# Designs tried in a protein design run: peptides against a protein of PDB entry 5VVV. Part 123

Target 1, 276 residues: chain A of PDB entry 5VVV
Amino acid sequence: FLCGVVEGFYGRPWVMEQRKELFRRLQKWELNTYLYAPKDDYKHRMFWREMYSVEEAEQLMTLISAAREYEIEFIYAISPGLDITFSNPKEVSTLKRKLDQVSQFGCRSFALLFDDIDHNMCAADKEVFSSFAHAQVSITNEIYQYLGEPETFLFCPTEYCGTFCYPNVSQSPYLRTVGEKLLPGIEVLWTGPKVVSKEIPVESIEEVSKIIKRAPVIWDNIHANDYDQKRLFLGPYKGRSTELIPRLKGVLTNPNCEFEANYVAIHTLATWYKSN
Target 2, 276 residues: chain A of PDB entry 5VVV as posed
Amino acid sequence: FLCGVVEGFYGRPWVMEQRKELFRRLQKWELNTYLYAPKDDYKHRMFWREMYSVEEAEQLMTLISAAREYEIEFIYAISPGLDITFSNPKEVSTLKRKLDQVSQFGCRSFALLFDNIDHNMCAADKEVFSSFAHAQVSITNEIYQYLGEPETFLFCPTEYCGTFCYPNVSQSPYLRTVGEKLLPGIEVLWTGPKVVSKEIPVESIEEVSKIIKRAPVIWDNIHANDYDQKRLFLGPYKGRSTELIPRLKGVLTNPNCEFEANYVAIHTLATWYKSN

## One batch from the design tools (peptide; made by RFdiffusion4, then SolubleMPNN)

Design b2_p19_6_s4 (from b2_p19_6, 13 letters changed)
Fold by OpenDDE base, seed 4:
Structure b2_p19_6_s4 (fold): chain B 276 residues (1-276), chain A 19 residues (1-19)
Amino acid sequence: as target 1 above (276 residues)
Amino acid sequence: SDNDIAIEFLKKRLKEELE
């Protein structure tokens, strides 16, 4: 069970010292996972093709080493979906090289994120892939296999919540393709019925699990505030029955952008997790 | 919800800033 934090918000990424402090807190609270997915990290999303500089590499190596020190699984995410051509072998090779570099930093767990992108493929991809889901699954499977089938590999679908599913969760051709074609060792991220789910009913998890043919990892935006800089979500982790725990592969909270605001969010997630 | 709309707007805006 993956339980911890995803740094998955838009806005200023956390500094390395904050991330290290996070790892200390995660360990202390018996959480086990950090997903590196800061949307405004240039080489994570906008410039995903760009290799890390020597200085950036040293920072990431240090961060990954710190995660290991605190027994936190460091999952490196990349979001190539803004401009990747899935059918272009050069793009695939570029993605491979980027993940090879991160592997050299000591990272062993990875995520491919296709959240917050359009469903449209370019003309070249339309000639090769039957759908956007097929394109995403193809590259994800290839990368997963290329990396030697790491123990933890995550996929974030473009339809990552109920409201983004067309026509709905249970009938989504996209999620059906993901469920059918994504290799079984790859986990699927899900935010619940909504992007920010006030509640995640058990039935909603059963529904999505059926179509994706696996228990999802919750990317939980309950404490996310990147969409409203005037708000801090200081309340407890709530609206998730503990009955979800046996039905999930994990829960990663995407909390407030303000690192200091997240004590209650993360601590109460830990309490929730331990209550099962 | 208002929050989902705000997030969708933010996401759309961020996408538009990248195009």
Scores: peptide ipSAE 0.059, ipTM 0.743, DockQ to the pose 0.491; fails the geometry check
Fold by OpenDDE base, seed 2:
Structure b2_p19_6_s4 (fold): chain B 276 residues (1-276), chain A 19 residues (1-19)
Amino acid sequence: as target 1 above (276 residues)
Amino acid sequence: SDNDIAIEFLKKRLKEELE
């Protein structure tokens, strides 16, 4: 069971010292996972093709080493979906080289994220792939296999919550393709009925699990505030029955952008997890 | 929900800033 934090918000990423402090807190509270997915980290999303410099490499190596020291699984995410051409072998090779570099930093867990992108393929991809889901699954499977089928590999769908599913969760051709074609060792991220779900009913998890043919990892935006920086979510982790735990592969909270605002959010997630 | 609308707006804005 993956339980911890995803740094998945828009806005200023956390500094390395904040991330190290996060690892200390996660260990103390018996949480086990950190997903590196800061939307405004240039080489994560906008410039995903760009290799890390020597200086950036040293920082990431230090961060990954710190996660290991605190027994936190460090998952490196990349979001190539803004401008990748899935059918272009050069793009696939570029993605492989980028993840090879991160593997050299000591990273062993990875994620491919296709959240917050257009539901359209370019002309070249339309000639090769039957759908957007087929294109995403193809590259995800290839990368997963290329990396030697790491123990933890995550996929974030474009339809990552109920409100983004067309026509709905249970009838989504996109999610059906993901469920049927994504290799079984790859975990699927899910956010619940909405982008910010006040409640995640058990029935909603059963519904999505059926179509994706696996228990999801929750990317939980209950404490996310990147959409309204004037608002802080300081309340406890709530609206999730503990009956969800045996039906999930994990829960990763995407909390407030302000690092210091997240004590209650993360601590109460830990309490929730341990209450099962 | 109001939160979903706010996030959708943010996503749209950010996408437009990247184009």
Scores: peptide ipSAE 0.060, ipTM 0.718, DockQ to the pose 0.540
Fold by OpenDDE base, seed 5:
Structure b2_p19_6_s4 (fold): chain B 276 residues (1-276), chain A 19 residues (1-19)
Amino acid sequence: as target 1 above (276 residues)
Amino acid sequence: SDNDIAIEFLKKRLKEELE
């Protein structure tokens, strides 16, 4: 069971010292996972093709080493979906080289994120792939196999919540393709019925699990505030029955952008997790 | 929900900044 934090918000990423402090807190609270997915990290999303500089490499190596020191699984995410051409072998090779570099930093767990992108393929991809889901699954499977089938590999679908599913969760051709064709060793991220789910009913998890043919990892935006920086979500982790735990592969909270605001959010997630 | 609308707006803004 993956339980911890995803740094997955828009806005200023956490500094390395905050991330190290996070790892210490996660270990103390018996949480085990950190997903590196800061939307405004240039080489994570907008400039995903660009290799890390020597200086950036040293920072990431230090961060990954710190995660290992605190027995936190460091998952490196990349979000190539803004402008990748899935059918272009050069793009696939570029993605492979980027993940090879991160592997050299000592990273062993990875994620491919296709959240917050348009559902439309370019003309070249339409000639090769039957759908956007087929394109995403193809590259994800190829990368997963290329990396030697790492123990933890995550996929974030473009339809990552109930409200983004067309026509709905149980009838989504996109999610059906993901469920049927994504390799079984790859985990699927999900935010619940909504992007920010006040509640995640058990029935909603059973519904999505059926179509994706696996238990999801919850990307939980309950404490996310990147959409409204005038608000801080200081309340406890709530609206999730502990009956969800045996039906999930994990829960990663995407909390407030303000690192100092997240004590209650993360601590109460840990209490929830240990209550089962 | 109001939160989903806000996030969708943020996504749209980001797309507009990338064009």
Scores: peptide ipSAE 0.051, ipTM 0.724, DockQ to the pose 0.548
Fold by OpenDDE base, seed 1:
Structure b2_p19_6_s4 (fold): chain B 276 residues (1-276), chain A 19 residues (1-19)
Amino acid sequence: as target 1 above (276 residues)
Amino acid sequence: SDNDIAIEFLKKRLKEELE
């Protein structure tokens, strides 16, 4: 069971010292996972093709080593979906080289994110792939196999919540393709019925699990404030029954942008997880 | 819901404002 934090917000990323302090807190609270997915890290999303510099490499190596010291699984995410051409072998090769570099930093766990992108494929991809889901699954499976089938590999669908599913969760052709064609060792991220789910009913997890043919990992936006930085979400982790725990592969909270605001959010997630 | 559309729009807008 993956339990911890995803740094998945828009806005100023956390600094390396904050991330190291996070790992110490996660270990203390018996949590085990950190997902590196900051939307405004240039080489994560907008410039995903760009290799890390020597200085950036040293920082990431130090961060990954710190995660290992605190027994925290470091998952490196990349979001190529803004402008990748899935049918272009050069694009696939560029993605492979980027993940090879991160593997050399000592990273063993990875994520491919296709959240917050347009559903429309380019003309070249439409000639090769039957749907957007087929294109995403093809590259994800290829990368997963290329990396030697790492123990933890995550996929974030474009339809990552109930409200983004067309026509709905149980009838989505996109999620059906993901469930049927995505290799079984790849985990699927999900935010619940909504982008920011006030509640995540057990029945809603049973519904999505059926179509994706696996238990999801919850990307939980309950404490996210990137959409309204004038608000801080300081309340406890709530609206999730402990009956969800045996029905999930994990829970990763995407909390407030302000690092110091997240004590209650993360601590109460840990209490919830240990109450199972 | 109106909030989900607003959040989607805000995420897209935050994306556009940072690009």
Scores: peptide ipSAE 0.050, ipTM 0.737, DockQ to the pose 0.303

Design b2_p19_7_s1 (from b2_p19_7, 9 letters changed)
Fold by OpenDDE base, seed 1:
Structure b2_p19_7_s1 (fold): chain B 276 residues (1-276), chain A 19 residues (1-19)
Amino acid sequence: as target 1 above (276 residues)
Amino acid sequence: MEKYEKAKEFYKKVALADL
């Protein structure tokens, strides 16, 4: 069971010292996972093709080493979906080389994210792939196999919540293709019925699990404030029954952008997880 | 840049409507 934090917000990323302090807190609270997915890291999303500099490499190696020291699984995410051409072998090779670089930093766990992108494929991809889901699954399976089938590999779908599914969760052709064609060792990220789910009913997890043919990892936006930084979400982790725990592969909370605001959010997630 | 900002604005609009 993956339990911890995703740094998955829009806005200024956390500094390396905040991330190290997070790992210390995660270990102390018996949490085990950190997903590196900061939207405003240029080399994560906007400029995903660009290799890390020597200085950035030293910082990431130090961060991954610190995660290992605190027994925290460090998952590196990349979001190529804004402008990747899935049918272009050069694009696939560029993605492979970027993940090879991160593998050399000592990273062993990875994620491919296709959240917050246009559903329209380019003309070249439409000639090769039957749908957007087929293109995403093809590259994800190829990368997963290329990396030697790592123990933890995550996929974020473009339809990552109930409100994004067309016509709905149980009938989505996109999620059906993901469930049928994505290799079984790849985990699927999900935010619940909504982007910001006040509640995640057990029945909603049973519905999505049936179509994706696996238990999801919850990307939980309950404490996210990147959509309105004038608000701080200081309340407890709530609206999730402990009956979800045996029906999930994990829970990763995407909390407030302000690192110091997240004590209650993360501590109450840990209490919820240990209450099963 | 334009695609990134458009996606960010869409996300923010949806997330605010979920409240």
Scores: peptide ipSAE 0.720, ipTM 0.966, DockQ to the pose 0.946
Fold by OpenDDE base, seed 4:
Structure b2_p19_7_s1 (fold): chain B 276 residues (1-276), chain A 19 residues (1-19)
Amino acid sequence: as target 1 above (276 residues)
Amino acid sequence: MEKYEKAKEFYKKVALADL
């Protein structure tokens, strides 16, 4: 069961010292996972093709080493979906080389994120892939296999919540393709019925699990505030029955952008997780 | 950049509507 934090927000990424402090807190609270997915990290999303500099590499190596020191699984995410051409072998090779670099930093767990992108494929991809889901699954499977089938590999679908599913969760051709074609060792990220789910009903997890053919990892936006800089979510982790725990592969909270605001969010997630 | 900002603003709009 993956339980911890995803740094998955828009806005200023946390500094390395905040991330190390996070790992210390996660360990102390018997949480086990950090997903590196800061949307405003240029080399994560906008410039995903760009290799890390020597200085950035040293920082990431240090961060990954710190995660290991605190027994926290460091999952490196990359979000190529804004502008990748899935059918272009050079793009696939570029993604491979980027993940090879991160593997050299001592990273062993990875994620491919296709959140917050347009569903439209380019003309070249339409000639090769039957759908956007087929393109995403193809590259995800190829990367997963290329990396030697790492123990933890995550996929974030473009339809990552109930409200993004067309026509709905159980009938989504996109999620059906993901469920049918994504290799079984790849985990699927999900935010619940909504992007910001006040509640995640058990039935909603059963519905998505059926179509994706696996228990999801919750990317939990309950404490996310990147959409409204005037709000801080200081309340406890709530609206998730403990009955979800046996039905999930994990929960990663995407908390407030303000690192200091997240004590209650993360601590109460840990309390929730231990209550099973 | 433009695609990123468009996606970000779409996300923000949806997330705000989920509240």
Scores: peptide ipSAE 0.722, ipTM 0.966, DockQ to the pose 0.945; fails the geometry check
Fold by OpenDDE base, seed 5:
Structure b2_p19_7_s1 (fold): chain B 276 residues (1-276), chain A 19 residues (1-19)
Amino acid sequence: as target 1 above (276 residues)
Amino acid sequence: MEKYEKAKEFYKKVALADL
């Protein structure tokens, strides 16, 4: 069971010292996972093709080493979906080289994120792939196999919540393709019925699990505030029955952008997880 | 840049409507 934090918000990423302090807190609270997915890291999303500099490499190596010191699984995410051409072998090779660089930093767990992108494929991809889901699954499977089938590999679908599913979760051709064609060792991220789910009913997890043919990892936006920085979500982790725990592969909270605001959010997630 | 900002503003709009 993956339980911890995703740094998955828009806005200023946490500094390396905040991330190290997070790992110490995660270990202390018997949480085990950190997903590196800061949307405003230029080399994560906008400039995903660009290799890390020597200085950035040293910082990431230090961060990955710190996660290992605190027995926290460091998952490196990349979000190529804004402008990747899936059918172009050069794009696939560029993605491979980027993940090779991160693997050289000592990273062993990875994620491919296709959140917050247009559903429309370019003309070249439409000639090769029968749907956007087929394109995403093809590259994800290829990268997963290329990396030697790492123990933890995550996929974030473009339809990552109930409200994004067309026509709905159970009938989504996109999620059906993901469930049928994504390799079984790849985990699927999900935010619940909504992007910001006040509640995640058990029935909603049973529904999505059936179509994706696996238990999801919850990317939980309950404490996310990147959409309105005038709000701080200081309340406890709630609206998730403990009956979800045996039906999930994990829960990663995407909390407030303000690192200092997240004590209650993360601590109460840990209490919830240990109450099973 | 433009695609990123458009996606960010779409996300923000949806997330705000979920509240």
Scores: peptide ipSAE 0.713, ipTM 0.965, DockQ to the pose 0.943; fails the geometry check
Fold by OpenDDE base, seed 3:
Structure b2_p19_7_s1 (fold): chain B 276 residues (1-276), chain A 19 residues (1-19)
Amino acid sequence: as target 1 above (276 residues)
Amino acid sequence: MEKYEKAKEFYKKVALADL
């Protein structure tokens, strides 16, 4: 069971010292996972093709080593979906080389994210792939196999919540393709019925699990504030029954952008996880 | 950059509507 934090917000990424302090807190609270997915890391999303510099490499190696010191699984995410051409072997090879570099930093766990992108494929991809889901699954499977089938590999669908599914979760052709074609060793990220789910009912997890043919990992936006910088979510982790735990592969909270605001959010997630 | 900003504004809009 993956339990911890995703740094998955839009806005100023946490500094390396905040991330190290996070790992210390995660270990202390018996949480085990950190997903590196800061939207404003330019080499994560906007410039995903760009290799890390020597200085950036040293920082990431130090961060990954710190995660290991605290027994925290460091998952490196990349979000190529803004401008990747899925059918272009040069794009696929560029993604491979980027993940090879991160593997050299000592990273062993990875995520490929297709959140917050347009469903429209380019003309070249339409000639090769039957749908957007087929294109995403194809590259995700190829990357997963290329990396030697790492123990933890996450996929974030473009339909990552109930409200994004057309016509609904159980009938989504996109999620059906993901469930049928995504390799079984790849985990699927999900935010619940909504992007910001006040509640995640057990029945909603049973519904999505059926179509994706696996238990999801919750990307939990309950404490996310990147959509409104005038709000801080200082309340406890709530609206998730402990009956979800046996039905999930994990829970990763995407908390407030302000690192110092997240004590209650992360501590109460840890209490929730240990209460099962 | 433009695609990133469009994605960010889309996310913000939907997240705010969930509240």
Scores: peptide ipSAE 0.683, ipTM 0.961, DockQ to the pose 0.938

Design b2_p19_7_s2 (from b2_p19_7, 12 letters changed)
Fold by OpenDDE base, seed 4:
Structure b2_p19_7_s2 (fold): chain B 276 residues (1-276), chain A 19 residues (1-19)
Amino acid sequence: as target 1 above (276 residues)
Amino acid sequence: MELYEKSKEKAKKVALEDL
């Protein structure tokens, strides 16, 4: 069971010292996972093709080593979906080389994120792939296999919540393709019925699990505040039955952008997890 | 840049509509 934090918000990323403090807190609270997915890391999303500099490499190596020291699984995410051409073997090779670099930093767990992108394929991809889901699954499977089928590999679908599913969760052709074609060792990220799910009913997890043919990892935006800079979510982790725990592969909270605001969010997630 | 900003604003808007 993956339980911890995703740094997955839009806005100023956490500094390395905050991330190390996070790992210490995660260990202390018997949480086990950190997903590196800061939207404003230029080399994560906007410039996903760009290799890390020597300085950035040293920082990431140090961060990954710190995660290991605290027995926290460091998952490196990349979000190529803004402008990747899935059918272009050079793009696939560029993605492979980027993940090779991160693997050299000592990273062993990875994620491919296709969140917050348009469903439209370019003309070249339409000639090769039957759908956007087929394109995403193809590259994801290829990367997963290329990396030697790492123990933890995550996929974030473009339809990552109930409100994004067309026509709905159980009938989504996109999620059906993901469920049928995504290799079984790849985990699927899900935010619940909504982007920011006030509640995640058990039935909603059963519905999505059926179509994706696996238990999801919850990317939990309950404490996310990147969408409203006037709000801080200081309340407890709530609106998730502990009955979800045996029906999930994990829960990763995407908390407030303000690192200091997240004590209650993360601590109460840990309490929730231990209550099973 | 443009695609990133468009993505960000889309995500923020939907997140606010879901609240």
Scores: peptide ipSAE 0.364, ipTM 0.889, DockQ to the pose 0.915
Fold by OpenDDE base, seed 1:
Structure b2_p19_7_s2 (fold): chain B 276 residues (1-276), chain A 19 residues (1-19)
Amino acid sequence: as target 1 above (276 residues)
Amino acid sequence: MELYEKSKEKAKKVALEDL
């Protein structure tokens, strides 16, 4: 069971010392996972093709080593979906080389994120792939196999919540393709019925699990404030029954942008997880 | 609730338009 934090917000990323303090807190609270997915890291999303510099590589190696010291699984995410051509072998090779570089930093766990992108494929991809889901699954399976089938590999769908599913969760052709064609060792990220789900009913997890043919990992936006940085979400982790725990592969909270605001959010997630 | 989701979806769309 993956339990911890995703740094998955828009706005200023956390500094390396905040991330190390996070790992110390995660270990103390018997949480086990950190997903590196800051939207405004240029080489994570906008410039995903660009290799890390020597200085950036040293910082990432130090961060990954610190995660290991605290027994925290470091998952590196990349978001190529803004401008990738899925059918272009050079694009696939560029993505492989980027993930090879991160693997050399000592990273063993990875994520491909296709959240917050347009549903339209380019003309070249429309000639090769039957749908956007087929293009995403093809590259995700190829990358997963290329990396030697790592123990933890995550996929974030473009339809990552109930409100984004067309026509709905149980009838989505996109999620059906993901469930049928995504390799069984790849985990699927989900935010619940909504982008910011106040409640995640058990029945809603049973519905999505049926179509994706696996238990999801919850990307939990309950404490996310990147959409309104004038507000802090200081309340406890709530609106999730402990009956979800046996029905999930994990829970990763995407909290407030302000690192210091997240003590209650993360501590109460840990209490919730241990109450099962 | 709907207002926060709509705000998150709007922020995401704006971030896509600024690229």
Scores: peptide ipSAE 0.056, ipTM 0.753, DockQ to the pose 0.075
Fold by OpenDDE base, seed 2:
Structure b2_p19_7_s2 (fold): chain B 276 residues (1-276), chain A 19 residues (1-19)
Amino acid sequence: as target 1 above (276 residues)
Amino acid sequence: MELYEKSKEKAKKVALEDL
């Protein structure tokens, strides 16, 4: 069971010292996972093709080593979906080289994210792939196999919550293709009924699990505040039954952008996880 | 940059509608 934090918000990423303090807190609270997915890291999303500099490499190596020191699984995410051409073997090769570099930093767990992109393929991809889901699954499976089938590999769908599913969760041809064609060793991220779900019912997890043919990892935006800079979410982790735990592969909270605001959010997630 | 800002604003709008 993956339980911890995703740094997945829009806005200024946490500094290395904050991330190290996070790992110490996660270990202390018996949480086990950190997903590196800061949307404003240029080499994560906008410039995903660009290799890390020597200085950036040293920072990432230090961060990954610190995660290992605290027995935290460091998952490196990349979000190529803004401008990737899925059918172009040079794009796939560029993605492979980027993940090879991160593997050299000592990373062993990875994620491919297709969140917050337009549900359209370019003309070249339409000639090769029958749907957007087929294109995403093809590259994800190829990268997973290329990396030697790592123990932890995550996929974030473009339809990552109930409100993004067309026509709905159980009838989505996109999620059906993901469920049928994504390799079984790849985990699927899910956010619940909504982008910010006040409640995640058990029935909603059973519905999505049926179509994706696996238990999801929750990307939980209950404490996310990147959409409203005037709000801080200081309340406890709530609106998730502990009956979800046996039906999930994990829960990763995407909390407030302000690192110092997240004590209650993360501590109460840990209490929730240990209560079943 | 434009695609990133467009995706960010789309996500923010939907997140606010979901609250």
Scores: peptide ipSAE 0.345, ipTM 0.884, DockQ to the pose 0.929
Fold by OpenDDE base, seed 3:
Structure b2_p19_7_s2 (fold): chain B 276 residues (1-276), chain A 19 residues (1-19)
Amino acid sequence: as target 1 above (276 residues)
Amino acid sequence: MELYEKSKEKAKKVALEDL
C-alpha cells in the first residue's frame, strides 16, 4: 500500500531542504511514499525533453539518497502530454533517455502523467492510434517495459476523476481502453468523483476499479490549494472511510503549496492509514 | 501563452465542477 505525499501542485515547487524534511516527517509517521510531480518544475512538464544539468543531477541524486535513508519510496513523475507526439519514435527515445538519466540517479520508481492536457491528438498520432487512450497506453507500456518493469510504475489518466469521464466512469471508452490495454503491473492514479473530492465513497472506487481492472492509487486533492489562492484547507483528512484501504493500491495526498501548512494534512492521513 | 493556459487547466476544471 503506497501512502504518503505527491508534490503535484501548480506553483512554486518545494526546495530540496523542504523535501528532505518531508521524508523525515513521513518516516516518523510511518508513511512510505513520495511522488515527485511538481507541475512548474520545468524539466518535469514544460521542458520534459531537457536532460538535467550536472548541478540538477547532483541535487536529484542527493534527494533520492535522502528518500532512501528515510525508507521513503521516491517516485519520479514526468508529464510529457502537453506537446508529445506519441507516434514519433524520436519523442519516445527522448522520454527513454530522460528516464534513463533519472534511473542513473538511483531512482527505481516512475510515473507517467497525462493529467490536465487536451484530449486532441495531432494528425500524425491520429494516423497511428485509434484513440488518445491507445496512444497514452502504448507509450506507457513501452516505457514500463523499457525500464525493466519497475516494481512501482504509475499512470495518471486524462480522465482522472468521475467528472472528467465521458459519458461517465462506467461507460468511458477512454478508461475502458486504459483498463484493457495498460499492463497489469502499472498502477492508475485517481482523484475520486471530482478533482477535489470532499468525499470518496466506497461505491465510487468499486465503479472505477471495475473499468480500469485494478485498485487505483488515490491522488488526493482534499488539501490542494493551487486551484484557489484564497483557500487554505487546514482541516483533517476526512470523507474517506477506512474501508477504502483494502480497495486501494495507495493514497498520496497532494497538499497545500505552502510546505509548512501541511502538518495536519499529512499527520491525519497517517492516523487514518494506521486506524485500519 | 498556450503552455501557461494549459498549466491552469486544473483550476479551470475545478471551477467547472462547482457550477
Scores: peptide ipSAE 0.202, ipTM 0.812, DockQ to the pose 0.413

